# Ledger of designs, part 57: peptides against a protein of PDB entry 2L9B

Target 1, 91 residues: chain A of PDB entry 2L9B
Amino acid sequence: ANFLSQKFPELPSGIDVNINMTTPAMMISSELAKKPKEVQLKFLQKFQEWTRAHPEDAVSLLELCPQLSFVTAELLLTNGICKVDDLIPLA
Target 2, 91 residues: chain A of PDB entry 2L9B as posed
Amino acid sequence: ANFLSQKFPELPSGIDVNINMTTPAMMISSELAKKPKEVQLKFLQKFQEWTRAHPEDAASLLELCPQLSFVTAELLLTNGICKVDDLIPLA

## One batch from the design tools (peptide; made by RFdiffusion4, then SolubleMPNN)

Design b1_p21_8_s3 (from b1_p21_8, 8 letters changed)
Fold by OpenDDE base, seed 4:
Structure b1_p21_8_s3 (fold): chain B 91 residues (1-91), chain A 21 residues (1-21)
Amino acid sequence: as target 1 above (91 residues)
Amino acid sequence: GVAKGVDFDAILEFFEKQLAK
């Protein structure tokens, strides 16, 4: 299997995005918006806990799956945990 | 072309399973 599967054997495959019709960002935003707020906050909580427990693995995962960085940023913004201005230095 | 998005429910489950170990 690929490097991702070897390092993170339980990591699920992503969903296919036809970039001729939409963008990964648009699809992610749409899918996130369909989730209840409680589920969104649960994701943030579990992601935060995992990154704290496995900081080196977290760096590797976000480098290999930059989509997750977008997910996290979107959830932070949508739930009012941070503002767009807070993320500008990181972009 | 095709790019990869995120299966939100699956990735949440992934983190939950990881933390349960």
Scores: peptide ipSAE 0.468, ipTM 0.841, DockQ to the pose 0.711
Fold by OpenDDE base, seed 1:
Formats: structure tokens, C-alpha cells, sequence
Structure b1_p21_8_s3 (fold): chain B 91 residues (1-91), chain A 21 residues (1-21)
């Protein structure tokens, strides 16, 4: 098993994305938009709670799975919690 | 080529299960 599987053995596999047809970001945005707002906010809540409980693991996860950073940013923007310029320093 | 997107429902379930431990 690779490092990611060793550290996060229960982490689900990502969905394969054909980058010749779309980007992971585009697919994520599209799929998130299909979710009810309450589900989107639930994701933010649970991710935040998990990050507080396991800050070292959270850093590792975001480094190894940068897609999650995009998911979080997209949800913050879409739900009006943050503006684009709030995220610029983090890029 | 192939890249990995996020399985939204699965990762949400992952966090919920982690928090329940």
C-alpha cells in the first residue's frame, strides 16, 4: 500500500476524471451544485470538526489530496461564506 | 489522461465515520 492508503486506510478512492474532456475542478463544482444546500453545509461542518479533532492528519490529507482544498474553497464561495479575494493569500 | 476527482458522498461519510470513533 502507498503512504496515503497507510495513513488513511478508510479514505475512499476518488472518481476517475478524463482530463481531456473536463477538469477535476469542473466536475467537483458540477457535482456539488447538485447537492442540497443543507448537505453542502453539512460537509463543511464535518470537515471543520474533523480538522479540529485531528489537525496534523488534516494537514497531511490536504497535502496528499489537494482536491479537498478545492472542494472546501468552492463550498465557501458558493454558500457566500467567503469571497474570492479572501482565498488569494492561501493560493 | 486520468486524474482523480472527489467522491463527495463517500468523503462526507468518511468524515462522519471518523468523528464517530
Amino acid sequence: as target 1 above (91 residues)
Amino acid sequence: GVAKGVDFDAILEFFEKQLAK
Scores: peptide ipSAE 0.469, ipTM 0.841, DockQ to the pose 0.710
Fold by OpenDDE base, seed 3:
Structure b1_p21_8_s3 (fold): chain B 91 residues (1-91), chain A 21 residues (1-21)
Amino acid sequence: as target 1 above (91 residues)
Amino acid sequence: GVAKGVDFDAILEFFEKQLAK
């Protein structure tokens, strides 16, 4: 088991992405767009609650899974919660 | 090459279960 699995044993594995055909970001955007807005907002809510309860674990998770950073950013942008310029200073 | 994406529904379920503990 890798470090990620050891720290978060119940964390689901990611799906394989053929980067010759698409990118993880493209696939994430596509999959997120298939979800109802209510589900998208529910994810943001639960992720926010979890990160508040486990701030150190949240940092570790986002470092190990930068895909989740993209998920969060994408959801914030597509739901009009923030603008691209709001995220630039964090880069 | 192969990279890892995110299983959105599974991740959501993960957070829900974590918060329910």
Scores: peptide ipSAE 0.470, ipTM 0.841, DockQ to the pose 0.684
Fold by OpenDDE base, seed 2:
Structure b1_p21_8_s3 (fold): chain B 91 residues (1-91), chain A 21 residues (1-21)
Amino acid sequence: as target 1 above (91 residues)
Amino acid sequence: GVAKGVDFDAILEFFEKQLAK
């Protein structure tokens, strides 16, 4: 098991991405777009709720799995919650 | 090479289970 799995044993493995065919970012955007808006918003809500409840673990998770940061940003943008310029301070 | 994406349904379930503890 990798370090991420050791610290978060209940965290599921991600899907494999062949980076010769696409990028993780493109795959994430594509897969998110397939989800109903209600599911997208629920994901965002629960992720942010967990982050507030477990800030130390959240920092570790986001450092080890930066894909989740992209997911959050993509959901905020796609659902019109924020603009690209609003994310600049976080980059 | 191979990289990891996100299994959204599984991750959502993970957060829900964590919050239920």
Scores: peptide ipSAE 0.472, ipTM 0.843, DockQ to the pose 0.675

Design b1_p21_8_s4 (from b1_p21_8, 8 letters changed)
Fold by OpenDDE base, seed 5:
Structure b1_p21_8_s4 (fold): chain B 91 residues (1-91), chain A 21 residues (1-21)
Amino acid sequence: as target 1 above (91 residues)
Amino acid sequence: AVAKGVDFDAILAFFEKQLAK
């Protein structure tokens, strides 16, 4: 078993993307927009709670699954929780 | 770099289950 499977055994795999049709970022954005606002906010809440409780594991997860960083940023922006300028320190 | 998409419902369920432990 690799590091990712050992540390996060129940983490779902990302969705494969046909790069001839779209990009991962485009697909993520479109799928997120289909979710109800309350569900989007629920994700942000649960993700925040988990990362606060396990900061070292959160760093590992986001390094190995950078799509989660994109999801979080997209949700924060689209729900008006932060502005683009607020994300600059994270770059 | 974002290499794959995300199954939103699955990842949400993942975090809910982690917090329930």
Scores: peptide ipSAE 0.458, ipTM 0.842, DockQ to the pose 0.477
Fold by OpenDDE base, seed 2:
Structure b1_p21_8_s4 (fold): chain B 91 residues (1-91), chain A 21 residues (1-21)
Amino acid sequence: as target 1 above (91 residues)
Amino acid sequence: AVAKGVDFDAILAFFEKQLAK
C-alpha cells in the first residue's frame, strides 16, 4: 500500500477525470453543485469536526489530497460563508 | 495542484465514520 493508504486506510479513492474534456477542479465544482444545500453544509460541519479532533491528521490529509482543500473552499464560497478574499491567506 | 476528482458521497461517509470511532 502507498503512504496515503497506510495512514488513512479507509479513505476513498478519488474519481478519474477525462482531462481532454474537463479539469479536476471543474469536475469537483460540477459535482458539488449537484448536491443539496443541506448535504453541502453537512460536509462542512463533519469536516470541521474531524479536523478539530485530529488536527495533525487533517494537515497530512490535506497535503496528500489537495482536492479536499478545493472542495472545502468551493463549498465555503458557494454557500456564502466566505468570499474569495477570505481565502487568500490559504492560497 | 488538484490532480483528481472527488467522490463527494464517499468522502462525506469517510468523515462520518471517522467521527463515529
Scores: peptide ipSAE 0.460, ipTM 0.840, DockQ to the pose 0.475
Fold by OpenDDE base, seed 4:
Structure b1_p21_8_s4 (fold): chain B 91 residues (1-91), chain A 21 residues (1-21)
Amino acid sequence: as target 1 above (91 residues)
Amino acid sequence: AVAKGVDFDAILAFFEKQLAK
């Protein structure tokens, strides 16, 4: 097993994207938009709690799964928790 | 770079399970 599987054995593998039809970002954004706001906020809450409890693991996870960074950023923006300017220092 | 999509429900469940430990 690779490092990711060893450290996070139950982590979902993600979804392959047909790059001829869409981009991963577009796909993620579209799927997120289908979720009720309460579900979106629940994700943010749980992710935040986990990150606080496991900061080193969180860094590793986000490096290995950059799509999660996009998910988080998108949810923060669309729910009005952050503005684009707030994320510039992180880009 | 974002190279893959996300199974949102699965990811949410993952974090819920992690926090329950």
Scores: peptide ipSAE 0.459, ipTM 0.843, DockQ to the pose 0.483
Fold by OpenDDE base, seed 3:
Structure b1_p21_8_s4 (fold): chain B 91 residues (1-91), chain A 21 residues (1-21)
Amino acid sequence: as target 1 above (91 residues)
Amino acid sequence: AVAKGVDFDAILAFFEKQLAK
């Protein structure tokens, strides 16, 4: 937590999840589905640009914030950019 | 290991701001 704050001081905090009502994955999927496709694709584009510019920081961020990995994977799948089989080897 | 949700709009804004620097 302190490491993330140090490297990414402007990174927004995650949203607390009521685990009695849902799972983080379910919440994320639901929130993503509320966004227009153009906004979803915009996220993928900007995230891709940033990771290309800062690959080492990207690895750190995704390791420490696995929810972002889920977001990215979910968006890739739901927008038909990749298939589940494409992600399996990376697990 | 997904433990937290994500404020999607805030995260998007974060990356946009980072790229603008």
Scores: peptide ipSAE 0.457, ipTM 0.843, DockQ to the pose 0.461

## One batch from the design tools (peptide; made by RFdiffusion4, then SolubleMPNN)

Design b1_p22_1_s1 (from b1_p22_1 with K7R S8K H14T E19K E22A)
Fold by OpenDDE base, seed 2:
Structure b1_p22_1_s1 (fold): chain B 91 residues (1-91), chain A 22 residues (1-22)
Amino acid sequence: as target 1 above (91 residues)
Amino acid sequence: MTLEQARKFLELFTEKLDKYLA
């Protein structure tokens, strides 16, 4: 089990990741979770703005650093911005 | 993750955040 599976036991097994992605994502997410919600939202907004301004770079970033997708996904889930079902097709 | 997965994720991310902030 990884950190997402532990926090969200209803998360499909297809979202499970190997240790090389799980550990970095868990560490980053834990630090962000210590921040107020408004700080977390600001982070997401800034990331959103950047991805819109640099769509191909954003894709390349996720290809190279898939851990970032899990950090972002956890923020989306914990803040009620998306549901677990929304992530199933991405597994 | 693959190019396709990355694009799909970013699409989901931006769409859901837009709806949340609306």
Scores: peptide ipSAE 0.646, ipTM 0.929, DockQ to the pose 0.823
Fold by OpenDDE base, seed 1:
Structure b1_p22_1_s1 (fold): chain B 91 residues (1-91), chain A 22 residues (1-22)
Amino acid sequence: as target 1 above (91 residues)
Amino acid sequence: MTLEQARKFLELFTEKLDKYLA
């Protein structure tokens, strides 16, 4: 999307994939899960800082790419940062 | 993802991460 290109100009070109609530999130989560905990936490911290600095853009990003919320949720769960019950109301 | 869902998720995310890092 044009929004993604504008806000993340350093993103490389990709290929078409089936967009759903499962496959893209699973792919990204699996790659992040291979990284050390410190790297995962750094990712979350940088994402948090960005969302605070750009709240409207963050909302737009999740509207366009809700898969990102699933990726983030997976990291929160696996690192013990939140519980599954915390996510139920968001379904 | 709706506007409301996105806002709620971000609120949850930031709150939980803050608590974890505190």
Scores: peptide ipSAE 0.643, ipTM 0.928, DockQ to the pose 0.868
Fold by OpenDDE base, seed 5:
Structure b1_p22_1_s1 (fold): chain B 91 residues (1-91), chain A 22 residues (1-22)
Amino acid sequence: as target 1 above (91 residues)
Amino acid sequence: MTLEQARKFLELFTEKLDKYLA
Protein backbone atom coordinates (compact mmCIF):
# COMPACT_ATOMS: atom_id res chain seq x y z
CA ALA B 1 0.00 0.00 0.00
CA ASN B 2 1.18 3.51 -0.81
CA PHE B 3 1.49 6.41 1.63
CA LEU B 4 -1.84 7.99 0.78
CA SER B 5 -3.66 4.67 0.95
CA GLN B 6 -2.29 4.08 4.43
CA LYS B 7 -3.46 7.43 5.79
CA PHE B 8 -6.53 7.69 3.60
CA PRO B 9 -7.94 4.19 3.14
CA GLU B 10 -10.89 5.56 1.20
CA LEU B 11 -8.51 6.42 -1.62
CA PRO B 12 -8.77 4.07 -4.61
CA SER B 13 -5.93 1.65 -5.26
CA GLY B 14 -5.40 3.14 -8.70
CA ILE B 15 -2.83 5.67 -7.49
CA ASP B 16 0.56 4.14 -8.19
CA VAL B 17 3.44 5.22 -5.98
CA ASN B 18 6.54 3.14 -5.46
CA ILE B 19 8.66 2.96 -2.32
CA ASN B 20 11.09 5.57 -3.66
CA MET B 21 8.27 8.10 -3.73
CA THR B 22 6.33 6.93 -0.69
CA THR B 23 9.06 6.92 1.94
CA PRO B 24 10.38 10.45 1.32
CA ALA B 25 6.83 11.76 1.18
CA MET B 26 6.01 10.15 4.50
CA MET B 27 9.04 11.71 6.14
CA ILE B 28 8.42 15.22 4.87
CA SER B 29 4.69 15.08 5.50
CA SER B 30 5.24 13.78 9.02
CA GLU B 31 7.47 16.72 9.89
CA LEU B 32 5.08 19.28 8.43
CA ALA B 33 2.13 17.67 10.19
CA LYS B 34 3.81 18.40 13.52
CA LYS B 35 3.67 22.14 12.85
CA PRO B 36 0.71 24.41 13.61
CA LYS B 37 -1.88 24.86 10.89
CA GLU B 38 -0.75 28.43 10.25
CA VAL B 39 2.77 27.20 9.53
CA GLN B 40 1.43 24.58 7.14
CA LEU B 41 -0.66 27.22 5.39
CA LYS B 42 2.34 29.53 5.10
CA PHE B 43 4.25 26.74 3.43
CA LEU B 44 1.43 26.17 0.96
CA GLN B 45 1.08 29.89 0.27
CA LYS B 46 4.78 30.36 -0.41
CA PHE B 47 4.82 27.29 -2.61
CA GLN B 48 1.79 28.57 -4.48
CA GLU B 49 3.38 31.98 -5.03
CA TRP B 50 6.53 30.38 -6.36
CA THR B 51 4.64 28.07 -8.73
CA ARG B 52 2.76 31.04 -10.15
CA ALA B 53 5.94 33.02 -10.67
CA HIS B 54 7.86 30.05 -12.10
CA PRO B 55 5.34 27.67 -13.67
CA GLU B 56 7.76 25.75 -15.88
CA ASP B 57 10.25 25.36 -13.05
CA ALA B 58 7.43 24.13 -10.84
CA VAL B 59 6.51 21.49 -13.41
CA SER B 60 10.14 20.44 -13.66
CA LEU B 61 10.38 20.22 -9.88
CA LEU B 62 7.44 17.83 -9.66
CA GLU B 63 8.74 15.85 -12.61
CA LEU B 64 12.04 15.33 -10.80
CA CYS B 65 10.60 15.15 -7.29
CA PRO B 66 7.09 13.69 -7.50
CA GLN B 67 7.31 13.02 -3.76
CA LEU B 68 6.53 16.69 -3.25
CA SER B 69 3.12 16.28 -4.87
CA PHE B 70 2.17 13.62 -2.33
CA VAL B 71 3.39 15.77 0.56
CA THR B 72 1.36 18.68 -0.72
CA ALA B 73 -1.66 16.49 -1.40
CA GLU B 74 -1.71 15.25 2.18
CA LEU B 75 -1.52 18.81 3.49
CA LEU B 76 -4.44 19.76 1.28
CA LEU B 77 -6.48 16.78 2.48
CA THR B 78 -5.72 17.04 6.19
CA ASN B 79 -6.47 20.77 6.27
CA GLY B 80 -9.73 20.37 4.38
CA ILE B 81 -8.50 22.34 1.39
CA CYS B 82 -9.43 19.56 -1.01
CA LYS B 83 -11.25 16.22 -0.98
CA VAL B 84 -10.04 12.74 -1.83
CA ASP B 85 -12.34 12.76 -4.84
CA ASP B 86 -10.46 15.79 -6.18
CA LEU B 87 -7.29 13.71 -6.42
CA ILE B 88 -8.76 10.62 -8.08
CA PRO B 89 -8.50 12.01 -11.63
CA LEU B 90 -4.78 12.61 -11.06
CA ALA B 91 -4.04 8.92 -10.46
CA MET A 1 5.82 12.11 -12.71
CA THR A 2 4.91 13.16 -16.23
CA LEU A 3 4.65 16.75 -17.36
CA GLU A 4 0.91 16.31 -17.80
CA GLN A 5 0.47 14.90 -14.30
CA ALA A 6 2.54 17.72 -12.81
CA ARG A 7 0.55 20.40 -14.62
CA LYS A 8 -2.75 18.86 -13.55
CA PHE A 9 -1.65 18.66 -9.94
CA LEU A 10 -0.42 22.25 -9.84
CA GLU A 11 -3.66 23.42 -11.37
CA LEU A 12 -5.67 21.59 -8.72
CA PHE A 13 -3.38 22.83 -5.96
CA THR A 14 -3.57 26.49 -6.87
CA GLU A 15 -7.31 26.35 -7.51
CA LYS A 16 -8.17 24.69 -4.22
CA LEU A 17 -5.87 26.88 -2.16
CA ASP A 18 -7.32 30.02 -3.74
CA LYS A 19 -10.82 28.90 -2.85
CA TYR A 20 -9.78 28.05 0.68
CA LEU A 21 -8.10 31.41 1.30
CA ALA A 22 -10.84 33.49 -0.35
Scores: peptide ipSAE 0.647, ipTM 0.928, DockQ to the pose 0.787
Fold by OpenDDE base, seed 4:
Structure b1_p22_1_s1 (fold): chain B 91 residues (1-91), chain A 22 residues (1-22)
Amino acid sequence: as target 1 above (91 residues)
Amino acid sequence: MTLEQARKFLELFTEKLDKYLA
């Protein structure tokens, strides 16, 4: 399964994510989607600030918890901050 | 995800968010 493909069918096929990544990402995204846009943006801003302050820790976090990248990607897409094509090279 | 993927994602993320908030 692919979390992004499930939410955004315009994504190309062939990007597979195991259940251990997909399910947690879906749950987190679901909870964040219930929040106002302003809260979602604040979440992204705080995450961005942290990644800039702790770049190596941020990389380690995504290596260990790639679910977070899918959560973040969905927020970026749904808020018009990035496009689907921006994410394709990262798959 | 790989080290390379993580770094590329974070770069994209921060760049796009900066542009959006500018």
Scores: peptide ipSAE 0.649, ipTM 0.929, DockQ to the pose 0.819

Design b1_p22_1_s2 (from b1_p22_1 with T2S S8R H14T E15K E22K)
Fold by OpenDDE base, seed 5:
Structure b1_p22_1_s2 (fold): chain B 91 residues (1-91), chain A 22 residues (1-22)
Amino acid sequence: as target 1 above (91 residues)
Amino acid sequence: MSLEQAKRFLELFTKKLDEYLK
């Protein structure tokens, strides 16, 4: 069991999750979760804008730091921006 | 995270956020 499985038990078990990905994601997510919703949304919007402006760099960033995908996923889920079912095809 | 996984995630992310902000 990892933090995502604990918070979202319906997540598929096929996702590769290790301590090096989950622990940093947990720390970042916990800090962001303390911020108001508007701050969390602003973070997501700025990240979205950057990924559109720099798509190749965005892909490289996630390849090097897949922890960021877990952080972003939790923000999407907790704010009702996406559902667990939306993440299943990514497993 | 593989190239393909990253691309698929970013696609989902941007799509869902756009839909949410409409």
Scores: peptide ipSAE 0.635, ipTM 0.935, DockQ to the pose 0.780
Fold by OpenDDE base, seed 1:
Structure b1_p22_1_s2 (fold): chain B 91 residues (1-91), chain A 22 residues (1-22)
Amino acid sequence: as target 1 above (91 residues)
Amino acid sequence: MSLEQAKRFLELFTKKLDEYLK
């Protein structure tokens, strides 16, 4: 199973996720997970502010680096900010 | 990730974070 499937077994299967997606996401998520929750939340808040200020660049960033969406999703899930069901429609 | 997927993800992200921090 891929990185997300292992951590979140309730996540729907069949999503095209390969090593090019999972490895970078795993590394970044692992580093962020070592930080206090306050730091993780601060990161999310700054990212949120940036995406609102630069919506076109934010979209382009995710198109180019979809791994970032997995990093962000994991932070949302592990901090109880969203549920797996919230992500299913996007899969 | 497609344009539409990226937009939908960012919408979800910002919405959920707003609700959490409220």
Scores: peptide ipSAE 0.634, ipTM 0.935, DockQ to the pose 0.796
Fold by OpenDDE base, seed 3:
Structure b1_p22_1_s2 (fold): chain B 91 residues (1-91), chain A 22 residues (1-22)
Amino acid sequence: as target 1 above (91 residues)
Amino acid sequence: MSLEQAKRFLELFTKKLDEYLK
């Protein structure tokens, strides 16, 4: 099982997560997880503000670097900002 | 990920964070 499946066993089995997506996401998430919750929230807020100011660039960024969606998703889940059920329809 | 997936994810992200920060 991949990292996300182990950490969130309720995720749908149809998610294809390979090493090229998982490893970079794990590294970034691991570093952010070492920071206080306030820092993690501030990171999310700054990213949110940037996506609102640059919506087309934000879409392009996630298309080119889907690993960032895993980083963001993990932060949302671990901080209780969203539920696994919220992510299932996106898979 | 596809353009549609990216847009949907960003929508979810923005909405959920807004709700959390209320």
Scores: peptide ipSAE 0.634, ipTM 0.935, DockQ to the pose 0.795
Fold by OpenDDE base, seed 2:
Structure b1_p22_1_s2 (fold): chain B 91 residues (1-91), chain A 22 residues (1-22)
Amino acid sequence: as target 1 above (91 residues)
Amino acid sequence: MSLEQAKRFLELFTKKLDEYLK
């Protein structure tokens, strides 16, 4: 079982999660998980504000660094902001 | 990830966070 499968056993197995995606996500997520929920939420809010202000740059960022989507997805899932079913269509 | 995947992810992200903050 990979990192995401261990953290979220309900996550569909069809998601391609290789070492290039999991390792960076694990490192970033582990650091963010050490922070209080309020700090995690503030991080998401600031990221949201930035993506709205710079939509084209935000898209480019995820194209270049898809690992960031896994970090963000984990924060959304662990904080109850979204469900696994919400991510299935994106896989 | 592709352009379309990135756009759809950001759409989901912003929508769900908005709903959560209500």
Scores: peptide ipSAE 0.635, ipTM 0.935, DockQ to the pose 0.814

Design b1_p22_1_s3 (from b1_p22_1, 7 letters changed)
Fold by OpenDDE base, seed 3:
Structure b1_p22_1_s3 (fold): chain B 91 residues (1-91), chain A 22 residues (1-22)
Amino acid sequence: as target 1 above (91 residues)
Amino acid sequence: MSLEQARRFLEIFTEKLDKYLK
């Protein structure tokens, strides 16, 4: 079991989670979790704006650094912005 | 993470965040 599987046991399978992905994501998520919700939302909003302005770069970024998708996903889930069912298509 | 997975994730991310912020 990994960090996300333990926290969200209903997460869909199919995502390759290893130590190289989990550890950075856990560290970043931990730091963001210490911040107020408004700061977390601001981070998501800025990231969203950037992805819209640079869609191809955003895709490449997540391909190269899937750790960021885990960080983002956790923020979405923990803040009630999305549910696990919304992430099933990614499997 | 594949390109297709990344694209799908970004779609879900942007859609759900937009909905949440309304």
Scores: peptide ipSAE 0.634, ipTM 0.935, DockQ to the pose 0.811
Fold by OpenDDE base, seed 2:
Structure b1_p22_1_s3 (fold): chain B 91 residues (1-91), chain A 22 residues (1-22)
Amino acid sequence: as target 1 above (91 residues)
Amino acid sequence: MSLEQARRFLEIFTEKLDKYLK
């Protein structure tokens, strides 16, 4: 099974999880997972603040680098900030 | 991902994080 299917077997199969998405996400997520949970949360908070201050830049960033959405999604799911059902509209 | 997907993701992200931090 691929990275996302292994960690989140409940994820809808309609999400594109090809090698270009899963490999970079796996690498980045692995590095972030080595940090304390407080650091992971701080990362999410800083990212949230930036996206609110620069919404169009944030949209462009994810359009260009959709892998970042998978990194962020994993942090949200693993820390109980969101659930799989919340991400279904993106499938 | 499309611009619409990106916008929707950021909406979900910011909303859920706000709720979590309350």
Scores: peptide ipSAE 0.634, ipTM 0.935, DockQ to the pose 0.809
Fold by OpenDDE base, seed 5:
Structure b1_p22_1_s3 (fold): chain B 91 residues (1-91), chain A 22 residues (1-22)
Amino acid sequence: as target 1 above (91 residues)
Amino acid sequence: MSLEQARRFLEIFTEKLDKYLK
């Protein structure tokens, strides 16, 4: 199990997760969760803008740092931007 | 993450955020 599965037990399994991915994601998510929702949203907006401007680099970033996808996923779920079902195709 | 997983995640991310911001 990983921290997202703990917080959202309905998340699908099948994504490869190890402690080197889970622990950093937990730490980052914990810090971001302490910020106001508008700050969290601003972070997502800036990240979105960057991924659209640099799609190849964005893919490479997630390949190298899959922890970031867990951080982002938690922000999406906790802020009601997406549902658990939206993430099922990733499993 | 694999290339495909990363691509799919970014697609879902950008799509859902766009809808949320409308």
Scores: peptide ipSAE 0.635, ipTM 0.935, DockQ to the pose 0.804
Fold by OpenDDE base, seed 1:
Structure b1_p22_1_s3 (fold): chain B 91 residues (1-91), chain A 22 residues (1-22)
Amino acid sequence: as target 1 above (91 residues)
Amino acid sequence: MSLEQARRFLEIFTEKLDKYLK
């Protein structure tokens, strides 16, 4: 099982997750988790603003670096911003 | 990550964060 499955056992299967995705995501998420919640939220807000301003670049970024989606997803889940069920449509 | 998956993720991300910050 990958680190997301361990942290969130309710995550649905069906999305290809390998060590090349989980290891970087785990590392980045771990570092962000050490920061205060307000810092984590600020990060999410800035990322959100950027994605709105540069939607095509944001899509390209996630296509090339899907690890970032796992980092973001974990922040959303751990901070109670979304539920696991909200992410199921990605499968 | 596919184009469609990326778009869906960003939509969910943006909507949920907006709702949370209200």
Scores: peptide ipSAE 0.635, ipTM 0.935, DockQ to the pose 0.818

Design b1_p22_1_s4 (from b1_p22_1, 6 letters changed)
Fold by OpenDDE base, seed 3:
Structure b1_p22_1_s4 (fold): chain B 91 residues (1-91), chain A 22 residues (1-22)
Amino acid sequence: as target 1 above (91 residues)
Amino acid sequence: MSLEQARKFLELFTKKLDEYLK
């Protein structure tokens, strides 16, 4: 099983997770996890503000770097901002 | 991921973060 499947056993089966996406995501998430929760939240808020100011660029960024969606999703899940059920429709 | 998937994810992200910060 991959990292996400082990950490979130209820993860939708439709999510394609391979080493090319998982490894970079794990590395970034690991570094962010070392920071206080308020720092993680500030990171999410800044990313949110940027996506609102640059919606098409944000879409293109995630298309080109889907690893970032895994990083963001993990931060949302681990901080209790969303539930696994919220991600199911996206799979 | 597709453009559609990216848009849907960003919508979820933005909505859930807003709700959390209320």
Scores: peptide ipSAE 0.638, ipTM 0.936, DockQ to the pose 0.795
Fold by OpenDDE base, seed 1:
Structure b1_p22_1_s4 (fold): chain B 91 residues (1-91), chain A 22 residues (1-22)
Amino acid sequence: as target 1 above (91 residues)
Amino acid sequence: MSLEQARKFLELFTKKLDEYLK
């Protein structure tokens, strides 16, 4: 199973996720998970502000580096900001 | 990740974070 499937078994399977997606996401998520919740939230807030200020660049970033969406998704899930059901429509 | 997927994800992200911080 991929990184997200292992941590969140309730997540729908069948998404085309390979090692190029899993490893970077796992590494970044692991480092962020070592930080206090306040730091994680600060990261999300700054990312949110940036995406609002630069929406087209944000889209381009995710197109180029979809691993970042997995990192962000895990932070949302682990901090109780969203539920797995919220991500299902995106799968 | 496609353009549409990226837009949908960012919309979800920003919406959920707003609700959480409210």
Scores: peptide ipSAE 0.639, ipTM 0.936, DockQ to the pose 0.806
Fold by OpenDDE base, seed 4:
Structure b1_p22_1_s4 (fold): chain B 91 residues (1-91), chain A 22 residues (1-22)
Amino acid sequence: as target 1 above (91 residues)
Amino acid sequence: MSLEQARKFLELFTKKLDEYLK
């Protein structure tokens, strides 16, 4: 029914994801998925560095653009950086 | 997403990525 639930059916069914979240996340994830693993990891590292340097801005960004959390979550899952169980408490 | 969710997600993200890259 939504972007993450389609790719990861083991995710909790209660995640509220509407079209405004699904479409942007799907678009970004699709583009990143075309890149080599090293490029995907570099993206995550750059995002990590920025969030550490600007923690309050990072929080504000995710509040305003939660789509980015879905993009990041998919990259973490598909690259084996985290497990679905790690994300359950955040739903 | 809420302030709490955002903070928790970022904490998980940074932690897991560090563990993966070490």
Scores: peptide ipSAE 0.639, ipTM 0.936, DockQ to the pose 0.822
Fold by OpenDDE base, seed 2:
Structure b1_p22_1_s4 (fold): chain B 91 residues (1-91), chain A 22 residues (1-22)
Amino acid sequence: as target 1 above (91 residues)
Amino acid sequence: MSLEQARKFLELFTKKLDEYLK
């Protein structure tokens, strides 16, 4: 079992989770997990504001660094902001 | 990930966060 499968056993198995995706996500997520929930939420809010202000840059960022989507997804799932079913169509 | 996948993810992200903050 990989990092995401261990953290979220209900996560669909069809998601491509290789070492290039998991290792960076694990490192970033572990650091963010050390922060209070309020700090994690503030991070998401600031990221949301930035993506709305710079939508094309945000798309380009995720294209180049898809690992960031895994970091964000984990924060959404662990904080109850989204469900696993919400991510299935993206797999 | 593709541009389409990125756009869809960001749409989901922003939508769900908005709903959570209500």
Scores: peptide ipSAE 0.639, ipTM 0.936, DockQ to the pose 0.814

